# Peptides against a protein of PDB entry 3VZA, part 70

Target 1, 98 residues: chain A of PDB entry 3VZA
Amino acid sequence: RVERLCKSKELFEERLGLEIRRIHNEQLQFIFRHIDHKDPDKPYMFTLSINEQGDYEVTSCTPPLDCISEFQLKVRETNNFSAFIANIRKAFTALSFK
Target 2, 62 residues: chain B of PDB entry 3VZA
Amino acid sequence: AAYVTQLYYKISRIDWDYEVEPARIKGIHYGPDIAQPINMDSSHHSRCFISDYLWSLVPTAW

## One batch from the design tools (peptide; made by RFdiffusion4, then SolubleMPNN)

Design b2_p17_2_s1 (from b2_p17_2, 8 letters changed)
Fold by OpenDDE base, seed 4:
Structure b2_p17_2_s1 (fold): chain B 98 residues (1-98), chain C 62 residues (1-62), chain A 17 residues (1-17)
Amino acid sequence: as target 1 above (98 residues)
Amino acid sequence: as target 2 above (62 residues)
Amino acid sequence: SEVAKFKEMLEWLINTK
């Protein structure tokens, strides 16, 4: 089971180009790669916490996204975490063309 | 590792087939209406294409 | 609820060293 879980994580990281890390101050870091086809290893990342009210809170975004505050609002309203992550990736993808 | 893989599933709704050869990207995407099979030869595609394709399966509607 | 369980899972991930 442990071996499969490790393999599963590796498959998701490589195939989705998404790494998830636990970082300081009670945050998760989401690191997207495979965004820029000219530089597949270039990271696009944001950090996330759950605040004292129990709400999703984006604590950083690199590079910055104009839409990230709106997405934070949307995920709080809908609790659709999947769409939240997917929309962020979509936004990073659009940014990579500029 | 159990919780992080659970998180990946909650995000992507993809369940991988762990018994196939490494070059074969095989699994199932569970959408809201129907389940769609995934079956790709990774040697025929770039890493970016593969990721873009898989993410295209994930709905962005809130 | 399902949402509560998900957030609990995230909190566990966040707080586990």
Scores: peptide ipSAE 0.591, ipTM 0.953, DockQ to the pose 0.093
Fold by OpenDDE base, seed 1:
Structure b2_p17_2_s1 (fold): chain B 98 residues (1-98), chain C 62 residues (1-62), chain A 17 residues (1-17)
Amino acid sequence: as target 1 above (98 residues)
Amino acid sequence: as target 2 above (62 residues)
Amino acid sequence: SEVAKFKEMLEWLINTK
């Protein structure tokens, strides 16, 4: 089971180009790669916490996204975390073409 | 690792087939409609293409 | 609820040692 779980994580990281890490101050870091086809290893990342009210809160975004505050609002309203992450990746992808 | 893999599934709705050769990307995507199989030869595609394709399976509608 | 369980999972992820 442990071996399977480790393999699963590695497959997701490579195939989705998404790494998820626990970092200081009770946050999760989401690191997207494979965004820029000209620079596949370039990271696009954001950090997330659950605040005192129990709401999703983006604590950083690098590079910055104009839409991130709106996405935070949307995920709080809909609780659609999948769409939240997918839309962030979509926004990073759009940014990479500029 | 259990929780992070759960999170990956909650995000992507993909379940991998762990019994195939490393070059084969095989699994099932469980969307809101009919489940769709994933079956790709990774040697035929770039890492970016593979990731873009897999993410294209994930709905962005809120 | 599913939402509550998901947030609980995230909290466990955040605080897991």
Scores: peptide ipSAE 0.590, ipTM 0.952, DockQ to the pose 0.093
Fold by OpenDDE base, seed 2:
Structure b2_p17_2_s1 (fold): chain B 98 residues (1-98), chain C 62 residues (1-62), chain A 17 residues (1-17)
Amino acid sequence: as target 1 above (98 residues)
Amino acid sequence: as target 2 above (62 residues)
Amino acid sequence: SEVAKFKEMLEWLINTK
């Protein structure tokens, strides 16, 4: 099972181009790659925490996204974490074409 | 890795087939209504295309 | 609830390293 879990993580990381890390100060870092077809390894990332109120909080976004604050509001309202991550990736993708 | 793989599933709703060759991207995406099979030859596509395709399966409606 | 369990899972990921 451990081998399967490790393989699963690797498959998700490579196929989705999404790495998830635990970082300092009780945060998760989401690192997107495979965004820019001209530079597939270029990272697009944001960090996330759950604040004292139990709400999702984006603590950083690199490169910055104008829509990230709205997405934070939306995920708090809907609790649709899947759509939250997918929309962020879509926004990063759009940004890569600018 | 249990929780992180669980998180990946919660995000993507994809379940991989772990018994196929590494070059074969095979699995199932579980959408709100329909489960859709995934079956790709990774050697025929760029990494970016593969990722874009898989993410296209994930609904963005809130 | 499903939402609560999900957040608990996230919190576990966040707090354990």
Scores: peptide ipSAE 0.593, ipTM 0.953, DockQ to the pose 0.093
Fold by OpenDDE base, seed 3:
Structure b2_p17_2_s1 (fold): chain B 98 residues (1-98), chain C 62 residues (1-62), chain A 17 residues (1-17)
Amino acid sequence: as target 1 above (98 residues)
Amino acid sequence: as target 2 above (62 residues)
Amino acid sequence: SEVAKFKEMLEWLINTK
């Protein structure tokens, strides 16, 4: 089972181009790659925590996204975490063309 | 690792087929309406194309 | 609820070293 779980994680990381890390101060780091077709290894990332009120809170975003605060509001309202992550990737993709 | 793989599923709604050869990307995407099979030959596509395609399966409607 | 369970899972991920 452990071997299967490790393989699963590796497949998701490579195929989705998304790495998820636990970092200091009780945060998750989401690292997107495969965004820029000319530089597939270039990272686009944000960090996330759950505050004392139990709400999703974006603590950093690199490169910065104008829409990230709105997305934080939307995920708090809808609890659609899948759409939250997908929209962030979509925004990073759009940014890579500028 | 169990929780992180669970998180990947909650994000993507993709379940991989782990029994196929490494060059084959095979699985099922579970959308809100119907399930859609995934079956790609990774040797025919760039890493970026594969990722873009898989993410295109994930709804962005809130 | 499903939402509560999901957030609980995230909290576990966030808090584990």
Scores: peptide ipSAE 0.585, ipTM 0.952, DockQ to the pose 0.093

Design b2_p17_2_s2 (from b2_p17_2, 8 letters changed)
Fold by OpenDDE base, seed 3:
Order: sequence, then C-alpha cells, then structure tokens
Structure b2_p17_2_s2 (fold): chain B 98 residues (1-98), chain C 62 residues (1-62), chain A 17 residues (1-17)
Amino acid sequence: as target 1 above (98 residues)
Amino acid sequence: as target 2 above (62 residues)
Amino acid sequence: SEVAAFKKMLEWLINTE
C-alpha cells in the first residue's frame, strides 16, 4: 500500500502539474506547473492555512492574482474546495498569456 | 501519503488505473452526474496539454 | 459533517506529513 500511495502522489504531481507541500507555520503550499506551454516548469503557487476560526485563508500568492481574495470568500461560502483550486489554476493560466 | 492522495482525489475527482504501462494515462473522472473514463497515450501529447485536459474535467462552478 | 471532516483531514496533512 505504501508503494501505491507513493506512486499515486507522483502520478498526480506529474499529470495535474500540481505539487502539494507542507511548509512552516502550519501552511500548505500548492505549486502549479505546466501552466506556461513555453516554460512548463515555471511555478505558479499559493499558500493556504486554516485560521483560528476554522476558515480557509490564503497567506501568499505568487504571482499575485487579483481574484484570489474573492476566491477565498467563495470557498468559505460554498466549501467547494475543488472549484477553489480549479479556479486558481484557471486564473494562473489566464495570467500566463499576458 | 494517504492524506495527500485523498486531497488530490477531493480536488480532481480522478482515480487512476495503476496497473497500466507508465505511458498510458488511464483512470476515471467522477463528475456530479456521470463518471467518465480517461484513456490517453502520454507520448502523443505535451505535459502542458495533458494537465490542461485533465483540469478541464474539473468543474469551476462554485 | 463532511465539511468538518475535510478540514480535519487538511489539518492532519498540515501538521503530520
């Protein structure tokens, strides 16, 4: 099972171009790659925590997204974490064409 | 790695077929209504295309 | 609830892996 879990993680990382790391101060870092077709390894990332109230909180976003604060509000309202991540990737993709 | 793989599933709703050859991207995407198969040859596509395609399966409606 | 369970899973991921 351990081998399968490791393989699963690697498949998701490569196929989705999404790496998930835990970092200091009790945060998760989401790193998107495969966004820029001209530079597939260029990272687009944000960090996330759950605050004292139990709410999702974006603590950083690189490069910055104007819509990230609105997405934070939306995920708090809907609790649709899947749509939250997908919309962030969509926004990063749009940014890569500018 | 159990929690991170669970998180990937919660995000993507994709379950991979781990028994196929590495070049074959095979699995199932579980949408809100109908489950759809994934079956593609990675050697025929760029990494960016593959990722874009898979993410296109994930609804963005809140 | 399902929401609470998901957030709990995230907290475990943040603190243990």
Scores: peptide ipSAE 0.601, ipTM 0.953, DockQ to the pose 0.096; fails the geometry check
Fold by OpenDDE base, seed 1:
Structure b2_p17_2_s2 (fold): chain B 98 residues (1-98), chain C 62 residues (1-62), chain A 17 residues (1-17)
Amino acid sequence: as target 1 above (98 residues)
Amino acid sequence: as target 2 above (62 residues)
Amino acid sequence: SEVAAFKKMLEWLINTE
């Protein structure tokens, strides 16, 4: 099972182009790649924590997204974490077209 | 790795088939209505195309 | 609830070594 779990993580990372990392100060870092077809390894990332109130909080976004604050509000209201991540990727994709 | 893979499933709703050759991208996407099979030959597509396609399966409606 | 369980999972993931 451990071997399968490791393989599963690697498959998700490569196929979705999404890496999830634990970073300092009790945060998760979400790193999207495969966004820009002309530069597949270029990272688009944001960091996330759960604040003292138990709410999702985006602590950074690189490159910055104008819509990230609205998405944070939406995920707090709907608790649809899947749509939250998918919409962020969609926004990064739109940004990559410059 | 159990929780991170669980998180990937919660995000994507994809379950991979782990018993196929590495070049075969095979699994099932569990959408809200119908489960859709995934079955791609990775040698026929770019990494970006594959990722874009898989993400296209994930609903963006809040 | 499912939402609470998900947040607990995230909290565990955030706080693991």
Scores: peptide ipSAE 0.608, ipTM 0.952, DockQ to the pose 0.093
Fold by OpenDDE base, seed 4:
Structure b2_p17_2_s2 (fold): chain B 98 residues (1-98), chain C 62 residues (1-62), chain A 17 residues (1-17)
Amino acid sequence: as target 1 above (98 residues)
Amino acid sequence: as target 2 above (62 residues)
Amino acid sequence: SEVAAFKKMLEWLINTE
């Protein structure tokens, strides 16, 4: 089971181009790669915490996204975490064309 | 690792087939309506194409 | 609820180094 779990994580990281890290100050870091087809290893990332009110809070976004505050509002309203992550990737993808 | 893999599933709704050869990307995406099989040869596609394709399976509707 | 359980799972991830 442990071997499968490790393999599963590696498969998700490579295939989705998404790495998830636990970082300082009680945050998760989401690192997207495979966004820019001309630079597949270029990272697009954001950090997330759950604040004292129990709400999702984006604590950083690199590069910055104009829509990230709206997405934070939407995920708080809908609790659709999957759509939240997918929309962020979509936004990063759009940004990579600039 | 158990919790992070759970998170990946909650995000992507993809379940991989762990018994196939490494070059074979095989699994199932569980969408809101129907299950969509995934079966592709990674050697035939770029990393970016593979990721874009898999993410295209994930609904963006809130 | 499922939402609460998911957030608890995230909190566990967040709090684990």
Scores: peptide ipSAE 0.606, ipTM 0.953, DockQ to the pose 0.094
Fold by OpenDDE base, seed 2:
Structure b2_p17_2_s2 (fold): chain B 98 residues (1-98), chain C 62 residues (1-62), chain A 17 residues (1-17)
Amino acid sequence: as target 1 above (98 residues)
Amino acid sequence: as target 2 above (62 residues)
Amino acid sequence: SEVAAFKKMLEWLINTE
């Protein structure tokens, strides 16, 4: 089981190009790669916490996304975390074309 | 590792087949309506294409 | 609820990983 879990994590990281880390001040860092086809290793990142009110809060976004505040609002309204992450990746992808 | 893999599943709704050769990307995506098999030869695609394809399976509707 | 459980899972990741 332990081997399976480790393998699962590695498969997700490589295949989705998404790494998830715990960082300082009780935050999760989401690191997207494989966004820019010309530079597959270029990272696109955001950090997330759950604030004292229990709400999702994006604490940083690099590079910045104009839509990130709207997405934070949407995920708070819908609790659709999957769509939240997918939309952020979509936005990073669009940004990479500029 | 259990919680992070659970998070990956909650995000992607993908369950991998762990018994196939490393070059084979095989699994199942569980969409809202239907489950769709994933079966790719990774040697035939770029890393970016593979990721883009897999993410394309994830709905973006709120 | 499922939502609450998910947030708790995230909080666990945040606090213990």
Scores: peptide ipSAE 0.606, ipTM 0.953, DockQ to the pose 0.096

Design b2_p17_2_s3 (from b2_p17_2, 7 letters changed)
Fold by OpenDDE base, seed 2:
Structure b2_p17_2_s3 (fold): chain B 98 residues (1-98), chain C 62 residues (1-62), chain A 17 residues (1-17)
Amino acid sequence: as target 1 above (98 residues)
Amino acid sequence: as target 2 above (62 residues)
Amino acid sequence: SEVEQFKKMLEWLINTE
């Protein structure tokens, strides 16, 4: 089972092009790759925390997204974390088309 | 690893088939309406295409 | 609730590896 869990993580990372890390100051880092077809390894990332009120809080976004504050509001309202992540990836994808 | 894989499932709603060969991307996407099978040969597609396709399965409606 | 459980899972991920 442990082996399967490790394999599962690797499959998700490679196939979704999404890596999830715990970083300093009690944050999660979400790193998207496979966004730019011309540069598949180029990372697009954001960091997330849960503040003292228990709300999702985006603490950084690289490259910056104009819509990230709106997405933070939306996920707080809907608690649809899946849509939150998917929309961020969609926004990064749009940004990659210079 | 247990919680991170759980998070991946909560995000993507994809359950992989772990018994197939590495080049075969096989699984099930559990959408809000019906479950859809995933079955593709990774050797026929770029990494970006594969990721784009899989993410296209994930609804963006809030 | 399911939302609370999800946030607890995230909190666990945030605080541990």
Scores: peptide ipSAE 0.603, ipTM 0.952, DockQ to the pose 0.097
Fold by OpenDDE base, seed 1:
Structure b2_p17_2_s3 (fold): chain B 98 residues (1-98), chain C 62 residues (1-62), chain A 17 residues (1-17)
Amino acid sequence: as target 1 above (98 residues)
Amino acid sequence: as target 2 above (62 residues)
Amino acid sequence: SEVEQFKKMLEWLINTE
């Protein structure tokens, strides 16, 4: 099972171009790659925590997204975490086209 | 790794087939309508195309 | 609930794994 779990993580990272890391101050870092077809290794990332109220909170976004605050509101209202991540990737993709 | 793989599934709703060769991207996407099989030859596509395609399976409606 | 369980999973991931 351990081998399967390791393989699963690697497959998701490579195929989705999404790395998930635990970082300092009790946060998760989401790192998207494969966004810019001209620069596939360029990272697009944001960090996430759960605040004292139990709500999702985006603590950073690089490069910045004008829509990130709205997405944070939406995920708090809907609890649709999948759509939250997918919409962020969509926004990063749009940004990569200038 | 159990929790991170669980998170990947919650995000993507994809279950991989772990018994195929590395170049074969095979799995199932579980959407709200019908389960959609995934079966790609990675040698025929760029990394960006593969990622874009897989993410296109994930609904963005809130 | 499913939402609570998901958030607990995230909290575990943040604090442990």
Scores: peptide ipSAE 0.604, ipTM 0.952, DockQ to the pose 0.097
Fold by OpenDDE base, seed 3:
Structure b2_p17_2_s3 (fold): chain B 98 residues (1-98), chain C 62 residues (1-62), chain A 17 residues (1-17)
Amino acid sequence: as target 1 above (98 residues)
Amino acid sequence: as target 2 above (62 residues)
Amino acid sequence: SEVEQFKKMLEWLINTE
């Protein structure tokens, strides 16, 4: 089971180009790669926490996204975490062409 | 690792087939209506194309 | 609820360094 779980994580990281890390101050770091086709290893990342009210809170975004605050609001309203992550990746993708 | 893999599933709704050769990307995407099979030869595509394709399966509607 | 369980999972991940 442990080996299967380890393999699963590696497959998701490579195939989705998404790494998820635990970092200091009670945060998760989401690192997207495979965004820029000219530089597949270039990272696009944001950090996330759950505040004392139990709400999703984006604590950083690199490079910055104009839409990130709106997405934070949307995920709080809908609790659609999948759409939240997918929309962020979509926004990073759009940014890579500019 | 159990929770992080659960998180990946909650995000992507993809279940991988772990019994195929490493170059084969095989699995199932579970959308709201119909399950979509995934079956790709990774040697035929760039890493970026593969990721873009898989993410295209994930709905962005809130 | 499903939402509560998901957030609890995230909290566990967040609090485990």
Scores: peptide ipSAE 0.599, ipTM 0.952, DockQ to the pose 0.094
Fold by OpenDDE base, seed 4:
Structure b2_p17_2_s3 (fold): chain B 98 residues (1-98), chain C 62 residues (1-62), chain A 17 residues (1-17)
Amino acid sequence: as target 1 above (98 residues)
Amino acid sequence: as target 2 above (62 residues)
Amino acid sequence: SEVEQFKKMLEWLINTE
């Protein structure tokens, strides 16, 4: 089972171009790659925590996204975490063309 | 790695087929209405195309 | 609830994995 879990993580990382890391101060870092077709390894990332109120909180976003605050509000309202991550990737993709 | 793979599933709703050769991207995407198969030959596509395609399966409606 | 369970899973990831 452990071997299967490791393989699963690797498949998701490569195929989705999404790496998830635990970082300091009780945060998760989401690192998107395969966004810029001209530079597939260029990272687009944000960090996330759950604050004292139990709400999702974006603690950083690199490069910055104008829409990230709105997305934080939306995920708090809908609790649709999947759409939250997908919309962030969509926004990073749009940014890569600017 | 159990929780991180669970998180990947919660995000993507994709379940991979782990019994195929590495170059074959096979799995199932579980959408809200109907499950759809994934079956790609990774050697025929760029990494960016593959990722874009898979993410296109994930609904963005809140 | 499902939402609470998901957040608990995230908190566990944040703190231990």
Scores: peptide ipSAE 0.601, ipTM 0.952, DockQ to the pose 0.097

Design b2_p17_2_s4 (from b2_p17_2, 8 letters changed)
Fold by OpenDDE base, seed 1:
Structure b2_p17_2_s4 (fold): chain B 98 residues (1-98), chain C 62 residues (1-62), chain A 17 residues (1-17)
Amino acid sequence: as target 1 above (98 residues)
Amino acid sequence: as target 2 above (62 residues)
Amino acid sequence: SEVEAFKQMLEWLINTK
């Protein structure tokens, strides 16, 4: 089971180009790669916490996204975390073409 | 690892087939409609293409 | 609820050692 779980994580990281890490101050860091086809290893990342009210809160975004505050609002309203992450990746992808 | 893999599934709705050769990307995507199989030869595609394709399976509608 | 369970999972992820 442990071996399977480790393999699962590695497969998701490589195939989705998404690494998820626990970092200081009770946050999760989401690191997207494979965004820029000209620079596949370039990271696009954001950090997330659950605030005192129990709401999703983006604590950082690098590079910055104009839409991130709107996405935070949307995920709080819909609780669609999958769409939240997918839309962030979509936004990073659009940014990479500029 | 259990929680992070759960999170990956909640995000992507993909379940991998762990019994195939490393070069074969095989699994099932569980969308709102009929589940769709994933079956790719990774040697035929770039890392970016593979990731883009897999993410294209994930709905962005809120 | 499913939402509460998911948030709890995230909290466990954040704080697990």
Scores: peptide ipSAE 0.608, ipTM 0.953, DockQ to the pose 0.093
Fold by OpenDDE base, seed 3:
Structure b2_p17_2_s4 (fold): chain B 98 residues (1-98), chain C 62 residues (1-62), chain A 17 residues (1-17)
Amino acid sequence: as target 1 above (98 residues)
Amino acid sequence: as target 2 above (62 residues)
Amino acid sequence: SEVEAFKQMLEWLINTK
């Protein structure tokens, strides 16, 4: 089972180009790659926590996204975490063409 | 690792087929309406194309 | 609820070293 779980994580990381890390101060780091077709290894990332009120809170975003605050509001309202992550990737993709 | 893979599923709604050869990307995407099979030969596509395609399966409607 | 369970899973991920 442990071997299967490790393989699963590796497949998701490579195929989705998304790495998820636990970092200091009770945060998750989401690192997107495979965004820029000319530089597939270039990272696009944000960090996330759950505050004392139990709400999703974006604590950093690199490169910065104008829409990230709106997305934080939307995920709090809808609790659609899948759409939250997908929209962030979509925004990073759009940014890579500028 | 169990919770991390669970998180990946909650995000992507993809379940991989772990029994196929490494060059084959095979699985099922569970959308809100119907399930959609995934079956790609990774040797025919760039890493970026594969990721873009898989993410295109994930709805962005809130 | 499903939402509560998901947030609990995230909390576990966030808090584990």
Scores: peptide ipSAE 0.605, ipTM 0.953, DockQ to the pose 0.093
Fold by OpenDDE base, seed 5:
Structure b2_p17_2_s4 (fold): chain B 98 residues (1-98), chain C 62 residues (1-62), chain A 17 residues (1-17)
Amino acid sequence: as target 1 above (98 residues)
Amino acid sequence: as target 2 above (62 residues)
Amino acid sequence: SEVEAFKQMLEWLINTK
């Protein structure tokens, strides 16, 4: 089972181009790759925490996204974490064309 | 790694088939309506295309 | 609830190093 879980993580990382890390100060780091077709390894990332109120809080976004604050609001309202991540990726994708 | 794989599933709603050859990207996407099979030959596509395609399966409606 | 369970999972993931 442990081997399966490790393989699963690797498959998700490669196929989705999404790495998820635990980082300092009680945060998760989401690292998107495969965004720029001309530079597939270029990372697009954001960090996330759950604040004292229990709300999702984006603590950083690199490169910055104008829409990230709105997405934070939306995920707090809807709790649709899947859409949250997918929309961030879509926004990063759009940014990569600029 | 159980929690991170659980998170990946909660994000993507994809369940991989782990019994196929490495070049085969096979699984099931569980969308809100019906489950859709995933079955790709990775040698036919770029990494970026594969990722874009898989993410296209994930609804962005809030 | 499902939301609470998900956040609990995230909190575990966040706090586990």
Scores: peptide ipSAE 0.608, ipTM 0.953, DockQ to the pose 0.094
Fold by OpenDDE base, seed 2:
Structure b2_p17_2_s4 (fold): chain B 98 residues (1-98), chain C 62 residues (1-62), chain A 17 residues (1-17)
Amino acid sequence: as target 1 above (98 residues)
Amino acid sequence: as target 2 above (62 residues)
Amino acid sequence: SEVEAFKQMLEWLINTK
């Protein structure tokens, strides 16, 4: 099972181009790659925490996204974490074309 | 890795077929309505295309 | 609830490192 879990993680990382890390100060780091077709390894990332109130909080976003604060509001309202991550990736993708 | 793979599933709603050859991207995407099979030859596509395609399966409606 | 369970899972991920 451990082998399967490790393989699963690797498959998700490569196929989705999404790496998820635990980082300092009780945060998760989401690192998107495969965004820019001209530079597939270029990272697009944000960090996330759950604050004392139990709400999702984006603590950083690199490169910055104008829509990230709105997405934070939306995920707090809907609790649709899947859409939250997907929309962030879509926004990063759009940014890569600018 | 159990929780992180669970998180990947919660995000993507994809379940991989782990018994196929490494070059074969095979699985099932569980959308809100109909489950869709995934079956790609990774050697025929760029990494970016593959990722874009898979993410296109994930609804962005809140 | 499912939402609470999900957040708990995230919190576990966040706090285990």
Scores: peptide ipSAE 0.613, ipTM 0.954, DockQ to the pose 0.094

